# Ledger of designs, part 221: peptides against a protein of PDB entry 2YKT

Target 1, 231 residues: chain A of PDB entry 2YKT
Amino acid sequence: SRSEEMHRLTENVYKTIMEQFNPSLRNFIAMGKNYEKALAGVTYAAKGYFDALVKMGELASESQGSKELGDVLFQMAEVHRQIQNQLEEMLKSFHNELLTQLEQKVELDSRYLSAALKKYQTEQRSKGDALDKCQAELKKLRKKSQGSKNPQKYSDKELQYIDAISNKQGELENYVSDGYKTALTEERRRFCFLVEKQCAVAKNSAAYHSKGKELLAQKLPLWQQACADPS

## One batch from the design tools (peptide; made by RFdiffusion4, then SolubleMPNN)

Design b2_p28_5_s2 (from b2_p28_5, 15 letters changed)
Fold by OpenDDE base, seed 5:
Structure b2_p28_5_s2 (fold): chain B 231 residues (1-231), chain A 28 residues (1-28)
Amino acid sequence: as target 1 above (231 residues)
Amino acid sequence: SQMEELKKLSEEYEKELKDFKEEEEKKE
């Protein structure tokens, strides 16, 4: 029946969220944690490199003929420090605003969806059983009427059952239809949540890249000229 | 806008999860 088909579709939406989306989201979170760890590792390694650059700057500052290049090397290290600070802020946001929140919500969502699906199934079954009962009673009544010498005695009751069946069928169809719309909305909300959180990450990443670009664009011409005009 | 709709749906989702959590805590 149409109601049975829509019921199957509704259950399939919930199952897709529970069995495909949520596990994939857990994997996404895990990959995000790995990415965060790798970026933290890059930050640490970069610090060592630019600390070594500062040491080269110190040597230049102690030299007789390259003192001004010491300041250039210090500026290069300082610009790197500022870029790394911005990266660290981005990583903190990535951790606190995306990964932690997604992790907390995905576990809660599993319980929520289970409860929502169970509630839907219980009510759908209740309405279906009530319909089946009325159909069974009508069938029994028709059998009695066919065996009776006075079929008209049962005509009013037959009409009542027909009306009741029609109403219950309509209620079931409406309930399942609404259930399907609700399930699709639940799926869409979860994707929307993911998109919104990724937009926040993208904004933070853009700020990091913009700051780095601005700092380097400002200083790079000065650094390039430093060797051409020694003091 | 599409972004406003996405934000609204996301906020509704967060609210529903919060409400569900509070309901579960009341049953314990």
Scores: peptide ipSAE 0.224, ipTM 0.781, DockQ to the pose 0.837
Fold by OpenDDE base, seed 4:
Structure b2_p28_5_s2 (fold): chain B 231 residues (1-231), chain A 28 residues (1-28)
Amino acid sequence: as target 1 above (231 residues)
Amino acid sequence: SQMEELKKLSEEYEKELKDFKEEEEKKE
């Protein structure tokens, strides 16, 4: 029946979220944590490199013939520091606005969806059973009427059962239809959540890249001329 | 109930998403 098909579709949506989406999301979070860790590692390694660059700048500053290049090397290290600070801000956002929130959601979601599905199934079954009962009673009544010398005696009751069946059928169909819409909304909301959080990350990432680009674009010409124009 | 608690948490996430969307719309 239409209601049975819609019921199956509804259950399949919940199952897809629980069995496909949520496990995939957990994996996504795990990969995100690995990515975060790697980027943190880059930041740490970069600090060592640019600290060494500062040391080279100090040596230049102490030299008789290359003092001006000391300032250039210090500027290079400083620009890197600013870029790394921006990266750290991006990572903080990545952690707090994406990973943490997704992790919290996915932790809750399995239990929530299981309970929601169970509730839906219970109510759907209850309505279905009530409908089946009315249909069975109508069938019994019709059999009794067919064997009676006065079938007209049962006409009013038959109409009542027909009306009841129609109403219960409509209620079941509406319930299942609403259930399906709800399930689809749940699915969509989860994807929307992911997309929106990724958009936030993308904006922060763009800010990181823009800052780096701006700083380097400003300073690079100066650095390139440093050896061509000795003081 | 467990269901009520879970529903509340879900609603909180929905609210967060709504707030996020509103903030994005204001920036456009």
Scores: peptide ipSAE 0.113, ipTM 0.604, DockQ to the pose 0.038; fails the geometry check
Fold by OpenDDE base, seed 2:
Order: sequence, then structure tokens, then C-alpha cells
Structure b2_p28_5_s2 (fold): chain B 231 residues (1-231), chain A 28 residues (1-28)
Amino acid sequence: as target 1 above (231 residues)
Amino acid sequence: SQMEELKKLSEEYEKELKDFKEEEEKKE
């Protein structure tokens, strides 16, 4: 029936969220944590490299003929520090605004969706059973009427059951329809949440990349000229 | 009920997200 099909669709939406979306999201979070760790590792390794560059700058500054190149090397290291600061900000955002919030939601969703589905199923079954009962009673009444010497005695009651069945059928259909809309809204909300959090990360990432590009573009010509200029 | 509590928590998260979005839009 239409109601049964809609019911199946509704249950499938909840199942899709619980069995497909949420596990995939957990994996996404795990991959995000790995990515964060890797970036932190890069940051740490880069620090060592540029600290060593600073040391080279110190040596240049102590030299008799290459003092000005010391400043250049220090500037290179400083630009790296600034870029690194931007990266750290991005990573903090990535952790706090994306990963943590997604984790919190995933933890909640398992219980929430289970309860929501159960509630829906319980009420759907209740309405369905009530409908079935009325249908069964009508059938019994009709059988009784056919065997009676006075069928007219049951006519009013038959009409009452017919009306009750019609009303209960309508109520069930409406309930299931609303349930389906609710389920779709739940699904959409979760995707929206992911998209919005990812947008925040994207903005922060863009800021990081922009800052890096800007700093390097500003300084690189100066550094390139440093060896051509007399001391 | 447990269901009501969980629903409330979910709504709170959604609100937080909305608030964040609005704050970011104001900075632009």
C-alpha cells in the first residue's frame, strides 16, 4: 500500500543515516585527525630546518664580507615563522571547529536517531494495529449480518466501522508522510552541518594560503637582489 | 524523556552553528 511504501522509505532514511552516513562521518573524522597530525609533524620538521637556517644567518652576520646576507637569511626564517603561525591558527580551527564538533554530533546521533526511529516505529505500529483491528471488526460484523435474520440491526454499526477505517487510514498516511519529511530533514541537517563546518575550515585554509603567498611575494624580490648588491 | 533531551542537544548544536555562521558573515 501507499502507506506501507512510505513507511519503508522513512525507515530507510533513518537506516541510511545510521548505517552509512554516521560510519562514514566517523571515518572522515579519523582521517581528519590523521591529517592534523601529519600537518603538525610537518610544522615541527620545518621548525628544525628554519632554525638551522637562522644559524647560517648568524654565521653570515659574523662574517666580514657577508653580513648583509645574514639579514636576508633572518628574514627568510621570520617569514617562515609568520607562515607557521597562520598554519597553527588554521590547525586550531580545523581541530576545534570541525573535528571536535563533528565528534560531538556523531556521539549524539547514534542515540538520538535510534530513539527517533523507535518512536516513529512504535507510533506507526500503533496506528496500523488500530486500523487492522477496525478492519477485522468490520469483517466480523459483516459475517454476522449475513447470518442474521435481521441484517438491518447491524447497518449503523457497519457504517461506523467504515468511517473509522477511513479516518484511521488517513491518519496513518498523514503520520507516515510527516515521518518521512522529518527523516529527510534529519538527513539534510547532518549534511548541512558538515558543509558548514567544512566551509569554516576552507576559509581558514584560504587565509593561511593567502598570507603565505603575500609574505613570500613581498620578500622574494628583495632576497633575490641581495647577492647582486654590494656590501 | 531521553528523546526530548537528545533533541534539545541537537538543536543546541544547530544553533551554535548558526551563530558561528552569522559571526563569520559579519566579519566579511
Scores: peptide ipSAE 0.105, ipTM 0.589, DockQ to the pose 0.038; fails the geometry check
Fold by OpenDDE base, seed 1:
Structure b2_p28_5_s2 (fold): chain B 231 residues (1-231), chain A 28 residues (1-28)
Amino acid sequence: as target 1 above (231 residues)
Amino acid sequence: SQMEELKKLSEEYEKELKDFKEEEEKKE
């Protein structure tokens, strides 16, 4: 029946979220944590590199012929520090606004979806059982009527059951239809949540890249000039 | 806009999860 098909579709949506989306989201979170760790590692390694660059700047500052290049090297290290600070801010946001929130919600969501599905199934079954009961009673009544010498005695009751069946069938169909829409909305909301959180990350990433680009664009000509104009 | 819709749906989702959590905590 149409209602049975729609019921199956509804259950399949919930199953897809529970069995495909949520596990994939957990994997996404895990990959995000790995990415975060790698970026933190880059930050740490970069610190060592630019600390060494500062040391080269100190040597230049102590030299007789390259003193001005010491300042250039210090500026390079400072710009890097600023870029790394921005990266760290981005990583904090990435952790706090995306990973942590997703991790907390994915666990809660599993329970939520289980409860939602169970509620839907319980009510769907209840309505289905009520319909089946009415259909069974109508069938029994018709059998009694066929064996009776006075079939007209059962006509009013037959009409009542027919009406009840029609109403219950309509209610079941509507409930299942609404259930399907609800399930699709649940799926959509989860994707929307992911997209929204990823948008926040993208904004922070854009800020990081913009700041880095601006700083380097500002300073690079100065550094290049210092190399071209030996003092 | 599409972005406004996404934001709204995201906020609604967050609220529903929060409400669910609160309901679960009341049953324990």
Scores: peptide ipSAE 0.211, ipTM 0.775, DockQ to the pose 0.773

Design b2_p28_5_s3 (from b2_p28_5, 10 letters changed)
Fold by OpenDDE base, seed 3:
Order: C-alpha cells, then structure tokens, then sequence
Structure b2_p28_5_s3 (fold): chain B 231 residues (1-231), chain A 28 residues (1-28)
C-alpha cells in the first residue's frame, strides 16, 4: 500500500543517516584530525628548514661582500614565521570550530536519531494496529451478518466500522507522510550543518592564504633585486 | 538568501540536539 511504501521510505531515511551519514561523518572527522596532524608536522619541519636559513643569513651578515644579503635571508625567514603563525591560527580554528564540534554532535545525533526513529515506529505501529483491529472487527461482523436470518440488524454497525476504518486509514497516511517529510528535513539539516561548518573553515583558510600572498607579494620584488645590487 | 536559509536550518538543528541532550540528562 501507499502508506506501507512511505513507511519504508521514512525508515530508510533514518537508517541512511544512522548507518551511512553518521559513520561517514565520523570518518570525515578522523581524516580531518589526520590532516591537522600532518599540517602541524609541516610547521615543525619548516621550522628546522628556516632556522637553517637564518644560519645562512648570519654567515652572509658576517661576510665582507654579502652583508646586505643577510638581511634578505632574515626577512625570508621572518615572513615564513608570520605565515606559519597564520597557519597555526587556522589549525586552531579547524580543530575547535569544526572537528570538536562535529565529534560532539555526531555522538549526540546517533542517540537522537535512535529515539526519533523509535518514537515514529511506535506511533506508526499503534495506528496500524488500531486500523487492523477495526478491519478485523468488520470482517467478524460481516461473517456474523452472513450467517444471520436478519442481516439488516448489523447494517448500522457495519457502516460505523467502515467510517472508522476510513478515518484511521487517513490518519495513518497523514502520519506517515508527515514522518517522511520530517525525516527528509532531518537529513537536510545535517548536511546544512556540515556545509556551514565547512564554510567557516573555508573563510579561515582564505585568511591564511591571503596573508601569505600579501607578505610574499610585498617582499619578493625586494629579494629579487638584492642580487642585482653592486654592493 | 540561500546561505541565510542554510544557516537557519543549521541553527534549528543545533537547537533540537541541545533540547534532546537536556531531555536525556533529565531522564538519567
């Protein structure tokens, strides 16, 4: 029946969120943590590289003919430090505003969805059972009427059961329909939440990239000219 | 705007989860 089909669809939406979306989101969080760790590792490794660059700058500063290049090398290292600071800020935001929040919400959501599905199933079953009972009573009444010498005696009761069945059928259909809409809304909201949190990440990432671009754009022409100077 | 709708839907979701958490805490 249409109501049975919609019921199955409703349950499938909840199951899809619980068995596909939430596990995938947990994996997404795990991959995010790995990505964060790798970026932190990059920061650490870069420190060693640019510390070594500073050492080269010190040597240049001590030289007779390359002293000005020492300042250039120091500036390169300093710009890198500033870029890394922006990266660290982005990573903190990534951790606190995305990963931690998603992790907390996905755990709570599993319980929420279980409760929501159970509530829906309980009420759907209750309405279904009430309908089935009414249908069964009508069937019994019809059997009794068929065996009676006065079938007209049961006509009013038969009409009452028919009306009750119609009403209960309508209520069940409406409930299942609303349940399906609710389930789809729940699914949409979860995707919206993910999109919104990812937008925050994108904004922070853009700030990091912009800062790096600005700093390098400012200094790179000066650094490129340094070797052309006769000093 | 579409972005404002997404924000609103996200906020409603967060609110519903918070309410559910409070309900769970009362039952425990």
Amino acid sequence: as target 1 above (231 residues)
Amino acid sequence: SEMEKLRKESEEYEKELEEFQEELEKEE
Scores: peptide ipSAE 0.211, ipTM 0.774, DockQ to the pose 0.847
Fold by OpenDDE base, seed 4:
Structure b2_p28_5_s3 (fold): chain B 231 residues (1-231), chain A 28 residues (1-28)
Amino acid sequence: as target 1 above (231 residues)
Amino acid sequence: SEMEKLRKESEEYEKELEEFQEELEKEE
C-alpha cells in the first residue's frame, strides 16, 4: 500500500542517517583531527626553519658588505610570523567551530534518532493495528451478511466500519507522510550543519590566505630589489 | 524523559543552524 511504502521510506531515512551518515561523520571528524595535527606539525617545523633564517639574517647584519640584507631576512621571518599567527587562528576555528561541534552533535544524534525512530515505529504500528482490526471486523461482518436471510440488517454496521476504516486509513497516511517529512528534515539539518560549519572554516581559511597574500605582496618587491642594489 | 532532553538539545542545534542560515542568506 501507499502508506506501507511511505513507512518503509521513512524508516530508511532514519537508518541512513544512523548507519551511513553518522559513522561517516565520525570518520570525517577523525580525519579532521589528523589534519589539524599535521597543520600543527607544519607550524612547529616552520618555526624552526624561520628561526634558522633569522640566524642567517644575524650573520648578514654582522658582515661588512651585506648589512642591509640582514634586515631583509629579518623582515621575511617577521612576515612569516604574522602569517603563522593567522594560521593558528584558523586552526583554532577549525577545532572549536567544526570538529568539537560536530563531535558533540554526532554523539547526541545517535541517541536522539534511535529514540525518534522507535517512537515513530510504535505509533505507526498502533495506528496500523487499529486499521487492520477494523478491516478484519468488516470482513467478518460481510461474511455474516452473505450467509444471512436478511442481509439488510447489517447494512448500517457495515457503513460504520467503512467510515471507520476510511478515517483510520487517512490518519495513518497523514501520520506516515508527516513522519517522512520530519525524517527528511532531520537529514537535511545534519547536512546543513556540516555545510555551515565547513563554511565558517572556509571563511577563516580565506582570511589566512588573504593575509598571507597581502603581506607577501607588500614586501616581496622590496626584497627582490635588495639584491639588485649594490651595497 | 530522555526523549524530551534529546529533543530539547536538538532544537538548540536547530536554532543555531537557522541563525547561521540567515547569515548566509544575508551574504548572498
Scores: peptide ipSAE 0.109, ipTM 0.610, DockQ to the pose 0.037
Fold by OpenDDE base, seed 5:
Structure b2_p28_5_s3 (fold): chain B 231 residues (1-231), chain A 28 residues (1-28)
Amino acid sequence: as target 1 above (231 residues)
Amino acid sequence: SEMEKLRKESEEYEKELEEFQEELEKEE
């Protein structure tokens, strides 16, 4: 029936969220944590590299003919420090505003969806059972009428059951239809939430990239000419 | 805008989860 098909569609939406979306989201969070860890590792490794660059700058500063290049090397290391600080800020935001929040919500969401689906199923079944009962009673009444010498005796009661069945069928169809719309809304909300949180990450990432670009664009011309300048 | 709609839908989702959490806490 139409109501049965709509019911199946509704359940499939909930199942898709619980069995596909939420597990995929958990994996997304895990991959995010791995990405964060890798970036933290890059930051640490980069620190060692630029600390070594500072050491080269110190040697230049101690030289007789390359003193000014020491300042250039120090500036290069300092710009790196500022870029890395911006990256660390981005990572903190990535962790606190995306990963932690998603992790907390995905677990709660599993419970929420389970409860929501159960509630829907319970009410759908209740309405379905009530409809089935009325249909069964009508069938029994019709059997009695067919066996009777006076079928007209049951005509009013038959009409009552027909009306009841029609009303209950309509109620069931409406409930299931609304249930389907609700389920689709639930699915959409979760994707919207993900998109919104990822937009925040994108903004923070843009700030990191912008800061790096600005700092390097400002200093690079100065560094490029440093070897042309006399000591 | 489309982005504003997405934000609103996200906020509604968060609110519903918070309400659900509060209900769970009342049952405990």
Scores: peptide ipSAE 0.212, ipTM 0.774, DockQ to the pose 0.764
Fold by OpenDDE base, seed 2:
Structure b2_p28_5_s3 (fold): chain B 231 residues (1-231), chain A 28 residues (1-28)
Amino acid sequence: as target 1 above (231 residues)
Amino acid sequence: SEMEKLRKESEEYEKELEEFQEELEKEE
């Protein structure tokens, strides 16, 4: 029946979220944590490299003929520090605004969706059973009427059951339809949540890249010129 | 009920998302 098909569709939406979306999201979070860790590792390694660069700058500053190049090397290290600060801000946002939020959501969803599905199934079954019962009673009544010497005795009851069946069927269809809409809304909300959080990350990432580009673009010509200038 | 608690929590998340969306729209 149409109601049965819609019911299956509704259940499938919930199952898709629970069995496909949520596990995939958990994996996404895990991969995000790995990515964060790797970026933190890059940051740490970069610090060592640029600390060593500072040391080279110190040596230049102590030299008799290359003092100005010491300043250049220090500037290079400073630009790196500024870029690194932007990266750290991005990572903080990535952790707090994306990963943590998604993790909280996915844990909530596991419980919520299970309960929601169960509630829906229980009510759907209840309405279905009530309909089936009414149909069965009508069938019994019709059998009695056919065997009776006075079929008219059952005519009013038959009409009542027909009306009841129609009403219950309509109610069931409406309930399942609403259930399907609700389920689709739940699914959409979860994707929207992911998209919105990812957009925030993207903005922060863009800011990081922009800042780095700007700083390097500003300073690089100066550093290049320093090599051409006489001591 | 447990269901009611979870529903309430979900609604809170929805509200947070709405607020976040509004912030994003303001930044655009």
Scores: peptide ipSAE 0.102, ipTM 0.601, DockQ to the pose 0.038

Design b2_p28_5_s4 (from b2_p28_5, 16 letters changed)
Fold by OpenDDE base, seed 2:
Structure b2_p28_5_s4 (fold): chain B 231 residues (1-231), chain A 28 residues (1-28)
Amino acid sequence: as target 1 above (231 residues)
Amino acid sequence: SEMEKLREETKKYEEELEKFKKEQELEE
């Protein structure tokens, strides 16, 4: 029946969220944590490299003929520090605004969806059972009427059951239809949440990249000229 | 009910998201 088909569709939406989306989201979060860790590792390794560059700058500053190049090397290290600070801000946002929130939500959603599905199933079954009962009673009544010498005695009751069946069928269809819409809304909300959080991360990432580009673009010509200038 | 609590918690996340959006819009 149409109602049964719609019911199956509704259940499938919930199952898709619970069995496909949520596990995939958990994996996404895990991969995000790995990515964060790797970026933190890069940051740490870069610090060592640029600390060593600072040491080279110190040596240049102590030289008699290359003092100005010491300043250049220090500037290079400083620009790196500024870029790194932007990266750290991005990583904080990545952690706090995406990963943590998604992790909290996925756990909440698992419980919520389980309960929501159960509630829907219970009510759907209740309405279905009520309909089936009325149909069964009508069938029994018709059998009695056919065997009776006075079938007119049952005509009013038959009409009542027919009306009740029609009403219950309509109620069931409406309930299942609304259930399906609700389920689709739940699914969409989850994807929307992910997209929006990812957009925030993307903006932060863009800011990081922009800042780095700006700083380097500003200083690079100066650094390139440093070796051409007489001491 | 448990369902009601969970719905309320979910709503809080949505509200937080909206707050975040507004904050981002203000920074632009």
Scores: peptide ipSAE 0.034, ipTM 0.514, DockQ to the pose 0.038
Fold by OpenDDE base, seed 5:
Order: sequence, then C-alpha cells, then structure tokens
Structure b2_p28_5_s4 (fold): chain B 231 residues (1-231), chain A 28 residues (1-28)
Amino acid sequence: as target 1 above (231 residues)
Amino acid sequence: SEMEKLREETKKYEEELEKFKKEQELEE
C-alpha cells in the first residue's frame, strides 16, 4: 500500500542517518584529528627550520661585510612566526569549534535518532493495529451477515465500520506522511550543520592564508633587494 | 541568505538535541 511504502521510506531515512551518515561523520572527525595532528607536526618542524635560519642571521650580524643581511634573515624568521601563530589560532578553532562539537553531538544524536525512530515505529504500529482490528471486525461482521437470514440487521454496523476504517486509514496515511517529512528534515538539519561548521573552518583558513600572503607580499620586495644594497 | 537559513536550521537541530538531553537527564 501507499502507506506501507511511505513507512518503508521513512524508516530508510532514519536507517541511512544512523548506519551511513553518523558512522561517516565519526570517520570524518577521526580524519580531522589526524589532519590537525599533521598540521601541528608541520608547525613544530617549521619552528626548527626557522630557528636554524635565525642562527644564520646571527652569524651574518657578527660578520664585517654582511651585517645588514642578518636583519633580513631575522625578518624572514619573524614573518614565519607570525604565519605560524595564525595557523595555531586556526587549528585551535578547528579543534574547539568543529571537531569537539561534532564529537559531542554525534553520540547524543545516535541516541536521539534511536528514540525518535522507536517513537515513530510505536505510534505507526499502534495506528496500523487499530486499523487492522477494525478491518478484521468488519470481515467478521460480513461473514455473520452472509450467514444470517436477515442481513439488513447488520447494515448500520457495517457502515460504521467502513467509516471507521476510512478514518483510521486517513489518520495512518497522514501520520506516515508527516513522519517522512520529519525524517527528511532530520537528515537535512545534519547536513546543514556540517556545511555551516565547514564554512566556519573555511573562514578561519582564509584568514590564515590571507595573513601569510599579506606579510610575504609586504616583505619579499625588501628581501629581494637586500643583496643589491651596498654594505 | 542561504547561510542564514543554514544557521537557522542548525539552531533548530541544536535546540532539539538539547531538549532531548534534558529529557534524558530527568529520566536518569
């Protein structure tokens, strides 16, 4: 029936969220943590490289003919420090505003969806059982009427059952239809949440890239000219 | 804007989860 088909569709939406979306989201969080760790590792490795660059700057500053190049090397290291600070801020936001929040919600969401599906199934079954009971009673009544010498005695009661069946069928169809809309809304909200959080990450990432671009664009011409300038 | 709609939908989702959390805390 149309109601049964829509019921199956509704259950499939919940199952898709619970069995596909939520596990995939957990994996997404795990991959995000790995990405964060790798970026933290890059930050640490970069610090070692630019600390070594500072040492080269110190040597230049101690020289008789290359003192001014020491300042250039120090500036290069300082720009790196500022870029890395921006990266650390981005990573902190990535951790606190995306990963932690998703991790906290995914477990709660699993319980929520289980409860929501159970509630829907219980009510759907209750309405279905009530309909089936009414249909069974009508069938019994019709059997009695066919065996009776006075079938007209049951005509009013038959009409009442027909009306009751029609009403219960309509109620069931409406309930299942609303259930399907609710399930689709639940699915959409979860994707919307993910999109919103990724937009926040994208904004933070853009700020990091912009800061790096600005700092390097400002200083690079000066650094390129440093070797052409007289000592 | 589309972003504002997404934020509103997200907010509704968060509110529903928070309500569920409170209900579970009352049952425990």
Scores: peptide ipSAE 0.252, ipTM 0.803, DockQ to the pose 0.862
Fold by OpenDDE base, seed 4:
Structure b2_p28_5_s4 (fold): chain B 231 residues (1-231), chain A 28 residues (1-28)
Amino acid sequence: as target 1 above (231 residues)
Amino acid sequence: SEMEKLREETKKYEEELEKFKKEQELEE
C-alpha cells in the first residue's frame, strides 16, 4: 500500500542517518583532526625554518657589504610570522567551530535517532493494528451478511465500519506522511549544520590566504630589488 | 566495509604522522 511504502521510506531515512551519515561524519571528524595535527606540525616546522632565516639575516647585518640584505631577510621572516599567526587563527576556528561542535553533536545523535525512530514505529504500528482490526471486523460482518436471509439487517453496521476504516486509513497515511517529512527534515538539518560550519571554516581560510597574498604582494617587489641596489 | 577500511587508513596515517614528527624532532 501507499502507506506501507511511505513507512519503509521513513524508516530508511532514519537508518541512512544512523548507519551511513553518522559513521561518515565520525570519519570526517577523525580526518579533520589529522589535518589539524598536520597543519600544526607545519607551523612548528616553519618556525624552525624562519628562525634559521633570521639567523642568516643577522649574519648579513653584521657584514660590511650586505647590511641592507639583513633587513630584507628580517622582513621576510616577519611577514611569515604574520601569515603564520593568521594560520593559527584559522586552525583555532577549524577546531572550535567545526570539529568540536560536530563531535559533540554526533556523539549523542545515535541515541536521539534511535528513540525518535522507535517512537515513530510504535505509533505507526498502533495505528496500523487498529486499522487492521477494523478491516477484519468488516470482513467478518460481510461474511455473516452473505449467509443471512436478511442482509439488510447488517447494512448500517457495514457503513459504520467502512467509515471507521476510511478515517483510520486517512489518519495512518497522514501520520506516516508527517513522519517522512520529519525524517527528511532531520536529515537536512544535519547536512545544513555541516555546511554552515564548513562555511565558517572556509571564511577563515579565505582570510588566511588573503592576508598572505596581501603581505607578500606588498613586500615582494621590494625584496626583488634588494640585490640590484648598490651596497 | 568501506567505512572500516577508511578508519584503518586513518589510523595508519596517524601513526605515520606521529613517526614523522618524532623524526623531525630528532633532526632539530
Scores: peptide ipSAE 0.010, ipTM 0.314, DockQ to the pose 0.017
Fold by OpenDDE base, seed 3:
Structure b2_p28_5_s4 (fold): chain B 231 residues (1-231), chain A 28 residues (1-28)
Amino acid sequence: as target 1 above (231 residues)
Amino acid sequence: SEMEKLREETKKYEEELEKFKKEQELEE
């Protein structure tokens, strides 16, 4: 029946969230943590590299013919420091606004969805059973009427059961339809939440890239000219 | 610019999210 099909669709939406979306989201969080760790590693490794660059700048500053190049090397290291500070801020946001929040949601979601599905199933079954009972009673009444010498005495009761069946069927169909809409809303909400959090990451990432581009664009022409200038 | 395109795309997602929130509120 239409109601049975809609019921199956509703259950399948909940199952898809629980069995496909949530596991995939857990994997996404894990991959995010790996990415964060790698970026933190880059920051640490970069510090060593640019600390060594500062040492080269010190040597240049102590030289007789390359003093100005010392300042250039120091500026390169300083620009790097500022870029790395921006990266660290981005990583904090990535951790706190995306990973932590997604992890909290996915951890609680299994229990929530299980309860929601169970509630839906319980009520759907209750309505279905009530409908089936009414249909069974009508069938019994019709059998009794066929065996009776006065079938007309059951006519009013038969009409009452027919009306009751129609009403209960309508209620069941409406309930299942609403259940399906609710399930789809639950699914969409989770995707929207992911998109929202990823948008925050995108904004923070854009700020990081913008700052780096700005600083390097400002200084790079000066650095490129340094070797052409007399000491 | 690429930044302007990014802002516009992000805005579209935010608008869709807001529409969804309103729809959800009406259904609940």
Scores: peptide ipSAE 0.026, ipTM 0.445, DockQ to the pose 0.059

